# Ledger of designs, part 2: peptides against a protein of PDB entry 3OAK

Target 1, 145 residues: chain A of PDB entry 3OAK
Amino acid sequence: DDLEQYLDEKILRLKDEMNIAAQLDIDTLNKRIETGDTSLIAMQKVKLLPKVVSVLSKANLADTILDNNLLQSVRIWLEPLPDGSLPSFEIQKSLFAALNDLPVKTEHLKESGLGRVVIFYTKSKRVEAQLARLAEKLIAEWTRP

## One batch from the design tools (peptide; aimed at target 1 R75 T106)

Design b1_p8_4_s4 (made by RFdiffusion4, then SolubleMPNN; from b1_p8_4, 4 letters changed)
Fold by OpenDDE base, seed 1:
Structure b1_p8_4_s4 (fold): chain B 145 residues (1-145), chain A 8 residues (1-8)
Amino acid sequence: as target 1 above (145 residues)
Amino acid sequence: ADYLYVEP
């Protein structure tokens, strides 16, 4: 199917772009730690965020997103950074909101490791209260009978 | 029913 192939390629390209952005931010922060240069700021994920949100919000892409394990890249974006910090408030908020509208199933959680990371956000004292509540909502949805 | 997966 031509449409399915097109959508698969689109999602796989985004997945690659997300992984690259994450790695570039990691590299930036590692260099910041090593050199003490506080002018180094990790901005690659933030720059790509609008595109990620746009794709995640499209109902017609849901199956393609889940089938290609894009949630693994979402999980990577949510993981702690080399300096121990978490991704920006905006990244957390946008991703949690987008995840809330996806029909995530157990198999997708297993493939991506996303559930474990979101649980972390429900327990961390460094997470803003409103984002912890969003994380709790996702956990409740994913454990619904 | 769907269940949250947490790696051991």
Scores: peptide ipSAE 0.042, ipTM 0.710, DockQ to the pose 0.328
OpenDDE base, seeds 2, 3, 4, 5: peptide ipSAE 0.023, 0.025, 0.040, 0.024; ipTM 0.599, 0.602, 0.705, 0.600; seed 2 fails the geometry check

Design b1_p8_5 (made by RFdiffusion4)
Pose (drawn by RFdiffusion4):
Structure b1_p8_5 (pose): chain A 145 residues (1-145), chain P 8 residues (1-8)
Amino acid sequence: as target 1 above (145 residues)
Amino acid sequence: YDHMYIDP
């Protein structure tokens, strides 16, 4: 029905917006490298983050989020950038907190690649200790026999 | 837990 299509469209639009934002930040960081222009900063993901947090925090959107592979975009947002730097602390914390609340299943981890990037957060030396503990906790919730 | 290492 119309309502279900409306919700799917809402999540699909957010997925595309998130991908555009991540790609624009990557372009900015590549541009920053090719040209050593130190004023260049990547802020598109930070700008869109409140919209992403608002959608991820609604329990009644969990099915729509999971069914439409929005977690693929979340994984893109957590990936290290071309120079090895991580996204801002606010992005990391907001995304991990939202993941703690979502009923993520193996099929979602498979389609999104989210598990691979969370393992990276348990090994990275640039990740704050509290977020590493959150990442380890999530890995544990997902590697149950 | 191969799902933890997938990169689509």

Design b1_p8_5_s1 (made by RFdiffusion4, then SolubleMPNN; from b1_p8_5, 4 letters changed)
Fold by OpenDDE base, seed 1:
Structure b1_p8_5_s1 (fold): chain B 145 residues (1-145), chain A 8 residues (1-8)
Amino acid sequence: as target 1 above (145 residues)
Amino acid sequence: ADHLYVSP
């Protein structure tokens, strides 16, 4: 119906925006590495984060989020950057919190690759303790019998 | 505390 179509289009547009933001940040940091210009700062994901959080927090969008594999873009945002760094504390915190409230199923983890990335966060020594605990909680929930 | 990147 009309509402379903509208919601699908909204989520797909956000998915595209997230992917673009991620790529722009990657490009910025690659250039930073190549040129040594430390004034180059990647901030596209941070700028878009409030919109992402707003959408992920809406209960009425949960099915649309999952059905359109928005979690793939969430996974992309959590991946290490070209210089080996991880996304900001705020990005990690916001995304993990949002994921905790979504009815994520095994099929969504498989099609997005999100599970592998979150497991990485449970093992990383660079991740803040509170975020590692959130990651562990997610894994525990997703792997429950 | 928050920061833009988590250093390697």
Scores: peptide ipSAE 0.134, ipTM 0.791, DockQ to the pose 0.036
OpenDDE base, seeds 2, 3, 4, 5: peptide ipSAE 0.080, 0.045, 0.039, 0.030; ipTM 0.768, 0.722, 0.712, 0.664

Design b1_p8_5_s2 (made by RFdiffusion4, then SolubleMPNN; from b1_p8_5, 5 letters changed)
Fold by OpenDDE base, seed 4:
Structure b1_p8_5_s2 (fold): chain B 145 residues (1-145), chain A 8 residues (1-8)
Amino acid sequence: as target 1 above (145 residues)
Amino acid sequence: PEHLYVSP
């Protein structure tokens, strides 16, 4: 119906925005590496994060989020950056928290690749302990019999 | 499951 269409479009727009933000940050960091200009800071994801969290927290958007594979963009946001770093602590924390409230199913994990990335966070020594625990919680929920 | 393997 009209509402469903509106919500689909909303989520798809956000998905695009997220992907653009990720790419802009990648471009920034690549340029930083290439030029040595340490004033170049990747901030696009951080700037968009509040909007992402807001959307992910809406129960009425859950199906739309999952159906449109927004989790793929979430996965992209969680991937390591060109300089080898992980996304900011705040991004990790916010996304893990938001993911915890979504009814994520196996099919969503498969189509997004999110499961593999979150597993990475449970094992990586680069991840803060508290975030590793959040990741572990997600994995436990997703592997729950 | 394969979807939960460690990401490269």
Scores: peptide ipSAE 0.139, ipTM 0.761, DockQ to the pose 0.559
OpenDDE base, seeds 1, 2, 3, 5: peptide ipSAE 0.125, 0.034, 0.030, 0.031; ipTM 0.735, 0.700, 0.669, 0.651

Design b1_p8_5_s3 (made by RFdiffusion4, then SolubleMPNN; from b1_p8_5, 6 letters changed)
Fold by OpenDDE base, seed 1:
Structure b1_p8_5_s3 (fold): chain B 145 residues (1-145), chain A 8 residues (1-8)
Amino acid sequence: as target 1 above (145 residues)
Amino acid sequence: PEHLFVEP
């Protein structure tokens, strides 16, 4: 199917772009730690965020997103950074909101490792209360009988 | 931006 192939390629390209952005930010922060150069700021994920949100919000892409394990890249974006910090408030808020509208199933959580990371956000004392509540909501939905 | 990151 031509449309299915097109959508698969689109999602796989985004997945690659997300992984590259995450790695570039990791590299930036590692260099900041090593050199002490506080002018180094990790912003690659933030720059790509609007595109990620746009794709995740499209109902017609849901199956393609889930089938291609894009949630693995979402998980990577939510992981702690080399300096121990968490991704920006905006990234957390946008991704949690987008996840809320996806028909995520247990198999997708296992493939991506996303469930474990979101549970972390429910327990962390560093996370803003409103985002902790969003994380709790996701966990409740994903563990519903 | 850094001010939006959650410090360790």
Scores: peptide ipSAE 0.032, ipTM 0.698, DockQ to the pose 0.035
OpenDDE base, seeds 2, 3, 4, 5: peptide ipSAE 0.031, 0.028, 0.026, 0.026; ipTM 0.695, 0.668, 0.658, 0.648

Design b1_p8_5_s4 (made by RFdiffusion4, then SolubleMPNN; from b1_p8_5, 6 letters changed)
Fold by OpenDDE base, seed 3:
Structure b1_p8_5_s4 (fold): chain B 145 residues (1-145), chain A 8 residues (1-8)
Amino acid sequence: as target 1 above (145 residues)
Amino acid sequence: AEHLFVSP
């Protein structure tokens, strides 16, 4: 099926773009630490965020998203950075919101590692209360009552 | 709450 192949390639390309953006931000922050140059700002993920959100919000892409483990890249974007900081508030908020509308199953959580990271957000004192509550909601939906 | 440590 031409459409299925197109959608598959589309998601795989986005996954690659997300991973590249994450690595570029990591490299920027590592250089910032090494040089002390405070003008170095990691913003590749923020620049790509609108595209990520638009894809995650499309119901017709849900199966392709989950089958290709795009959630692994979502997990990577949510992980703490080399300087110990968390990703921007906008990234956290947008990704958590998008995850609410995906039919995520236990198998997807295991293969992506997303569950572990979201649990972190429920416990961290460095997370905004609103986002911690949203993380708790997701965990409740993904796990047995 | 404490300050949020977020990358700029």
Scores: peptide ipSAE 0.039, ipTM 0.673, DockQ to the pose 0.039
OpenDDE base, seeds 1, 2, 4, 5: peptide ipSAE 0.037, 0.038, 0.036, 0.023; ipTM 0.672, 0.661, 0.663, 0.628

Design b1_p8_6 (made by RFdiffusion4)
Pose (drawn by RFdiffusion4):
Structure b1_p8_6 (pose): chain A 145 residues (1-145), chain P 8 residues (1-8)
Amino acid sequence: as target 1 above (145 residues)
Amino acid sequence: YDYMYLEG
């Protein structure tokens, strides 16, 4: 029905917006490298983050989020950038907190690649200790026999 | 758990 299509469209629109924002930040960081222009900063993901947090925090959107592979975009947002730098602390913390609340299943991890990037957060030296503990906790919730 | 090492 219309309501279901409306919700799918809402999540699909957010997925594309998140992808554009990540790609624009990547372009900015590549541009920053090719040209050593130190004033260049990547802020598109930070600008869109409140919209992403608002959607991820609604329990009644969990099915729609999971069914439409929005977690693929979340993984993209958590990936290290071309120079090896991580996204801002606010992005990391907001995304991990939201994942703690979502009923993520193996099929979602498979389609999103989210598990691979969370393991990176348990090994990275640039990740704050509290967020490493959150990442380890999530890996544990997902590697249950 | 191989699913933890996939790229999607």

Design b1_p8_6_s1 (made by RFdiffusion4, then SolubleMPNN; from b1_p8_6, 4 letters changed)
Fold by OpenDDE base, seed 4:
Structure b1_p8_6_s1 (fold): chain B 145 residues (1-145), chain A 8 residues (1-8)
Amino acid sequence: as target 1 above (145 residues)
Amino acid sequence: PPYLYSEG
């Protein structure tokens, strides 16, 4: 219906925005590496983060989020950056928190690759302890019978 | 700018 179509379009637009933000940050960091210009800072994801969190937190969007594989873009946002760094603390914390309230199923984890990335955060010594615990909480919820 | 975690 009209509402479903509207919501689909909304989520798909956000998905595109997230992917663009991720790519812009990648481009920025690659350029930083190439040029040595330390003034180049990757902040596109950070700038978009409030919108992402807002959308992820809306219960009425849950089905649309999952059906359109927005979690793939979430996974992309959580992957290591070209300079070897992980996404900012705020991105990790906000996304992990937002994911807690989504009714994520096995099929969504498979189609997005999110499960593998979150498992990475449970094991990495580079991740802050509190974020590792958040990741562990997610894994526990997703693997619960 | 926001802090990013290095791979170490």
Scores: peptide ipSAE 0.063, ipTM 0.727, DockQ to the pose 0.035
OpenDDE base, seeds 1, 2, 3, 5: peptide ipSAE 0.039, 0.062, 0.035, 0.036; ipTM 0.698, 0.732, 0.675, 0.704

Design b1_p8_6_s2 (made by RFdiffusion4, then SolubleMPNN; from b1_p8_6, 4 letters changed)
Fold by OpenDDE base, seed 4:
Structure b1_p8_6_s2 (fold): chain B 145 residues (1-145), chain A 8 residues (1-8)
Amino acid sequence: as target 1 above (145 residues)
Amino acid sequence: PDFLYSEG
């Protein structure tokens, strides 16, 4: 119906925005590495984060989020950056928190690749302890019988 | 589980 179509379009637009933000940050950091210009700071994801968190937190969008594989874009946002660093602490914390409230199923993990990335966060020594615990909590929920 | 290591 009209509402479902509207919600689909909303999520697909956000998905596109997230992907663009991720790519812009990658481009920025690659340029920083290439040129040595330390004034180049990747901030596109951080700027968009409040909107992402807002959308992820809305129960009425859960089905649309999952059906449109928005989790793929979440996965992209969590992946290591060109300089080997991880996304900002705030991005990690916000996304892990938001993911806890989504009814993520096996099929969504398969189509997004999110599970693999979250497992990475449970193992990486570069991850803050509190975020590793959040990642572990997600894995526990996703592996629950 | 293996599905946790799947990629989209």
Scores: peptide ipSAE 0.239, ipTM 0.845, DockQ to the pose 0.852
OpenDDE base, seeds 1, 2, 3, 5: peptide ipSAE 0.212, 0.041, 0.224, 0.225; ipTM 0.832, 0.720, 0.808, 0.835; seed 2 fails the geometry check

Design b1_p8_6_s3 (made by RFdiffusion4, then SolubleMPNN; from b1_p8_6, 3 letters changed)
Fold by OpenDDE base, seed 3:
Structure b1_p8_6_s3 (fold): chain B 145 residues (1-145), chain A 8 residues (1-8)
Amino acid sequence: as target 1 above (145 residues)
Amino acid sequence: PDYLYSEG
């Protein structure tokens, strides 16, 4: 119906925006490495984060989010950057919190690769303790018998 | 990157 189509288009647009933001940040940091210009700062994901969180928090969008593999874009946002750094603390915290309320199933983890990256966060020594705990909570939920 | 993903 009209609503279903509207919701699909909304999520697909956000997915595209997220992917663009990620690529722009990657490009910025690659240029920073290439030129040595430390004034270059990757800020596109941070700018878009409030919109991402808003969408992820809406219960009526859960099925659309999962069906359109928006979690793949979430995974991309969590991956290490070209300089080896991790996304900002706020991005990690916000995404882990939002993921905690989604009815994520095994099939969604497989098609997005999200499980693997979250496991990384449970093991990384570069991750803040509170975020490692959030990651662990997600893994426990997703692997529950 | 490959190091993000655990074996198995």
Scores: peptide ipSAE 0.042, ipTM 0.697, DockQ to the pose 0.181
OpenDDE base, seeds 1, 2, 4, 5: peptide ipSAE 0.036, 0.041, 0.041, 0.041; ipTM 0.698, 0.698, 0.706, 0.705

Design b1_p8_6_s4 (made by RFdiffusion4, then SolubleMPNN; from b1_p8_6, 5 letters changed)
Fold by OpenDDE base, seed 2:
Structure b1_p8_6_s4 (fold): chain B 145 residues (1-145), chain A 8 residues (1-8)
Amino acid sequence: as target 1 above (145 residues)
Amino acid sequence: PPFLYSEG
């Protein structure tokens, strides 16, 4: 219906924005590596994060989020950066929190690749203990019978 | 620690 179409378009636009933000940050960090210009800071994802969190927190958007594979963009945002570092603490924390409230199913994990990335966060020495525990919680929830 | 992250 009209509402569902509107919501689909909303989520798809956000998905595109998220992907663009991720790529811009990657480009920035690659340029930083290439030029040595330490003034280059990747902030596109951080700038967009409030909007992402707002959308992910809306119960009425849950089905649309999952149906349109927005979790793929969430996965992309969680991937390590070109310099081997991880996304900002705030991004990790916010996304893990948001994921905790979504009715994520196996099919969504498969189509997004999110499961593998979150498992990475349970194992990485570069992840804060608090966030590793959140990742572990998610994995436990997703692997329940 | 902050140095583990590349983003502001």
Scores: peptide ipSAE 0.037, ipTM 0.704, DockQ to the pose 0.036
OpenDDE base, seeds 1, 3, 4, 5: peptide ipSAE 0.033, 0.032, 0.035, 0.030; ipTM 0.689, 0.682, 0.691, 0.686

Design b1_p8_7 (made by RFdiffusion4)
Pose (drawn by RFdiffusion4):
Structure b1_p8_7 (pose): chain A 145 residues (1-145), chain P 8 residues (1-8)
Amino acid sequence: as target 1 above (145 residues)
Amino acid sequence: SMEAMFAS
């Protein structure tokens, strides 16, 4: 029905917006490298983050989020950037907190690649200790026999 | 589950 299509469209639009924002930040960081222009900063993901957090925090959107592979975009947002730098602390914390609340299943991890990037957060030296503990906790919730 | 954890 119309309501279901409306919700799918809402999540699909957010997925595309998140992908554009991540790609624009990547272009900015490549441009920052090719040209050593130190004033260049990547802020598109930070600018969109409140919209992403608002959608991820609604329990009644969990099915729509999971069915439409929005977690693929979340994984893109957590990936290290071309120079090895991580996204801002606010992005990391907000995304991990939202994942703690979502009923993520193996099929979602498979389609999103989210598990691989969370393991990176348990090994990275640039990740704050509290977020590493959250990442480890999530890996544990997902590697149950 | 381990395959999903290392999926791409």

Design b1_p8_7_s2 (made by RFdiffusion4, then SolubleMPNN; from b1_p8_7, 5 letters changed)
Fold by OpenDDE base, seed 2:
Structure b1_p8_7_s2 (fold): chain B 145 residues (1-145), chain A 8 residues (1-8)
Amino acid sequence: as target 1 above (145 residues)
Amino acid sequence: ALEALYAV
């Protein structure tokens, strides 16, 4: 119906925006590495984060989020950056919190690759303990019988 | 110190 179409388009636009933000930050960091210009700061994901969190937190968007594989973009946002660092603490914290409230199923994990990335966060020594615990909680929820 | 572990 009209509402469903509107919501689909909304989520697909956000998905595109997220992917663009991720790529722009990657490009910025690569250029920073190549040029040594420390004034280059990747800020696109952080700028977009409030919008992402807002969308992910809306119960009425859950089905649309999952059906349109927005979790693929969430996965992309959680991947390590060119300099080997992880996304900002705030990004990790916000996304893990948001994921905890979504009815994520096996099929969504498969199509997004999110499971493998979150597992990484349970094992990485670069991840803060509290975030590792959040990641563990997600994995436990997603793998429970 | 934590700042070094994270990027945007």
Scores: peptide ipSAE 0.063, ipTM 0.718, DockQ to the pose 0.033
OpenDDE base, seeds 1, 3, 4, 5: peptide ipSAE 0.057, 0.059, 0.047, 0.049; ipTM 0.702, 0.697, 0.698, 0.697

Design b1_p8_7_s3 (made by RFdiffusion4, then SolubleMPNN; from b1_p8_7, 4 letters changed)
Fold by OpenDDE base, seed 1:
Structure b1_p8_7_s3 (fold): chain B 145 residues (1-145), chain A 8 residues (1-8)
Amino acid sequence: as target 1 above (145 residues)
Amino acid sequence: SLEALLAV
């Protein structure tokens, strides 16, 4: 219906914006590596984060979020950057918190690849202990008997 | 299975 179509378009627009932000940050960091210009700072994801969190927190968007595989873009945002670093502490914390309230099912983990990335956060020594615990909580929820 | 997906 009209509402469902509106919501689909909203989520698909956000998905596109997230993917663009991720690519811009990757490009910035690649250039930083190539040139040694330490003034180049990747900030596109951070700038968009409030909008992402706002959308992910809305219960009425849960089905639309999952049906349109927005979790794929969440996964992309969580992946290591070209310089080997991880996304900012705030991005990790905000996304893990938002994911905790979504009714994520196995099929969504498969189509997004999110499960593999989150398990990485439970094992990596580069991750702050506080955030590793949040990742562990997600894995525990998703692997419930 | 989910476990298989997480066993990366």
Scores: peptide ipSAE 0.070, ipTM 0.769, DockQ to the pose 0.355
OpenDDE base, seeds 2, 3, 4, 5: peptide ipSAE 0.034, 0.052, 0.069, 0.050; ipTM 0.689, 0.778, 0.788, 0.738

Design b1_p8_7_s4 (made by RFdiffusion4, then SolubleMPNN; from b1_p8_7, 5 letters changed)
Fold by OpenDDE base, seed 2:
Structure b1_p8_7_s4 (fold): chain B 145 residues (1-145), chain A 8 residues (1-8)
Amino acid sequence: as target 1 above (145 residues)
Amino acid sequence: ALEALYAT
């Protein structure tokens, strides 16, 4: 129906925006590495984060989020950056919190690759302990019988 | 279930 179409388009637009933000940050950090210009700071994801969190937190968007594989973009946002660092603490914290409230199923994990990335966060020494615990919680929820 | 998390 009209509402469903509107929501689909909304999520697809956000998905595109997220992917663009991720790429821009990658480009910024690659340029920083290449030029040594320490004034180059990757902030596109951080700037977009409030919008992402807002969308992910809306119960009425859950089905649309999952059906349109927005979790693929969430996965992309969680991947390590060119300089070997992880996304900002706030990005990790916000996304893990948001994921905890979504009815994520096996099929969504498969199509997004999110499970593998979250497992990484349970093992990485670069992750803050509290975030590792959040990642563990997600894994426990996704692997429970 | 755990193996499914590694699926791509």
Scores: peptide ipSAE 0.226, ipTM 0.831, DockQ to the pose 0.719
OpenDDE base, seeds 1, 3, 4, 5: peptide ipSAE 0.132, 0.154, 0.212, 0.197; ipTM 0.797, 0.801, 0.824, 0.818

Design b1_p8_8 (made by RFdiffusion4)
Pose (drawn by RFdiffusion4):
Structure b1_p8_8 (pose): chain A 145 residues (1-145), chain P 8 residues (1-8)
Amino acid sequence: as target 1 above (145 residues)
Amino acid sequence: TLEAMLAS
């Protein structure tokens, strides 16, 4: 029905917006490298983050989020950038907190690649200790026999 | 489950 299509469209639009924002930040960081212009900063993901947090925090959107592979975009947002730098602390913390609340299943991890990037957060030396503990906790919730 | 965790 119309309501279901409306919700799918809402999540699909957010997925695309998240992808555009991540790609624009990557272009900015490549541009920052090719040209050593130190004033260049990547802020598109940070600018969109409140919209992403608002959608991820709604329990009644969990099915729609999971069914439409929005977690793929979340994984893109957590990936290290071309120079090996991580996204801002605010992005990391907001996304991990939202994942703690979502009923993520193996099929979602498989389609999104999210598990691979969370393991990276347990090994990275640039990740704050509290967020590493959150990442380890999530890996544990997902590697149950 | 392990394969999903290591998927990329």

Design b1_p8_8_s1 (made by RFdiffusion4, then SolubleMPNN; from b1_p8_8 with M5L S8E)
Fold by OpenDDE base, seed 4:
Structure b1_p8_8_s1 (fold): chain B 145 residues (1-145), chain A 8 residues (1-8)
Amino acid sequence: as target 1 above (145 residues)
Amino acid sequence: TLEALLAE
């Protein structure tokens, strides 16, 4: 129906925006590494984060989010950056919090790769303990009988 | 393993 189509398009647009933001940040950091210009700061994901969190928090968007594999873009946002660093603390925290309320199924975790990435966060030495615990909570919830 | 189950 019309609403479903609207929501579908909304999520797909966000997915594109997220992917673009991720790529722009990657490009920025690669250029930073290449040129040594420390004034180059990757902030595209941070700028878009409030919108992402807002969308992820909407119960009425859950099915659309999952059906369109928006979690793939979430996974991309969580992956290490060219300089080896992880996305900002705020991005990690906000996404983990938002993911906690989504009815994520194993199939969504597989098709997005998000499951593997979140497991990474439970084990990585680069991750703050606080966020590792949030990741652990997600894993626990996703694997509940 | 859990990782295997959740991995793409």
Scores: peptide ipSAE 0.159, ipTM 0.834, DockQ to the pose 0.468
OpenDDE base, seeds 1, 2, 3, 5: peptide ipSAE 0.137, 0.154, 0.073, 0.144; ipTM 0.817, 0.831, 0.801, 0.826

Design b1_p8_8_s2 (made by RFdiffusion4, then SolubleMPNN; from b1_p8_8 with M5L)
Fold by OpenDDE base, seed 4:
Structure b1_p8_8_s2 (fold): chain B 145 residues (1-145), chain A 8 residues (1-8)
Amino acid sequence: as target 1 above (145 residues)
Amino acid sequence: TLEALLAS
């Protein structure tokens, strides 16, 4: 119906925006590495983060989020950056928090690759202990019998 | 299961 279509379009637009933001940050950091210009700072994801969190927090958007595989973009945002670093602490924390309230099922984890990435966060020494624990909570919830 | 989560 009209509402469903509207929500689909909304989520798909956000998904696209997220992917663009991720790529722009990657490009920025690659250029930073190539040129040594330390003034180049990747901020596109950070700028978009509030919107992402807002959308992820809406219960009425849950089905649309999951059906359109927005979690794939969430996964992309969580992947390591060209300089070997992880996304900002705030991005990690905000996304983990938002994911905690989303009715994520195994199929969504598989199609997005998010499960694998979050498991990475439970094991990586590059991850702050606090965030590793948040990741562990997600895994526990997703694997709950 | 964890295996299921990794199946992507």
Scores: peptide ipSAE 0.166, ipTM 0.840, DockQ to the pose 0.612
OpenDDE base, seeds 1, 2, 3, 5: peptide ipSAE 0.161, 0.155, 0.152, 0.141; ipTM 0.839, 0.835, 0.834, 0.824

Design b1_p8_8_s3 (made by RFdiffusion4, then SolubleMPNN; from b1_p8_8 with M5L S8K)
Fold by OpenDDE base, seed 2:
Structure b1_p8_8_s3 (fold): chain B 145 residues (1-145), chain A 8 residues (1-8)
Amino acid sequence: as target 1 above (145 residues)
Amino acid sequence: TLEALLAK
């Protein structure tokens, strides 16, 4: 129906915006590495984060989020950056919190690759302990019978 | 395994 179409388009637009933000940050950091210009700061994801969190937190969007594989873009946002660092603490914290409230199923994990990335966060020494615990919680929820 | 279950 009209509402469903509107929501689909909304999520797809956000998905595109997220992917663009991720790429821009990658480009920024690659250029920083290449040029040594320490004034180059990757902030596109951080700038978009409030919008992402807002969308992910809306119960009425859950099905649309999952059906349109927005979790693929969430996964992309969680991947390591060119300088070897992880996304900002706030990005990790916000996304893990948001994911905790989504009815994520095995099929969504498979089509997004999100599960594999979150497992990484349970093991990485670069992750803050509290975030590792959040990642562990997600894995436990996603793997429980 | 867990990794296999959650793999892409």
Scores: peptide ipSAE 0.265, ipTM 0.877, DockQ to the pose 0.453
OpenDDE base, seeds 1, 3, 4, 5: peptide ipSAE 0.263, 0.243, 0.246, 0.264; ipTM 0.882, 0.874, 0.874, 0.882

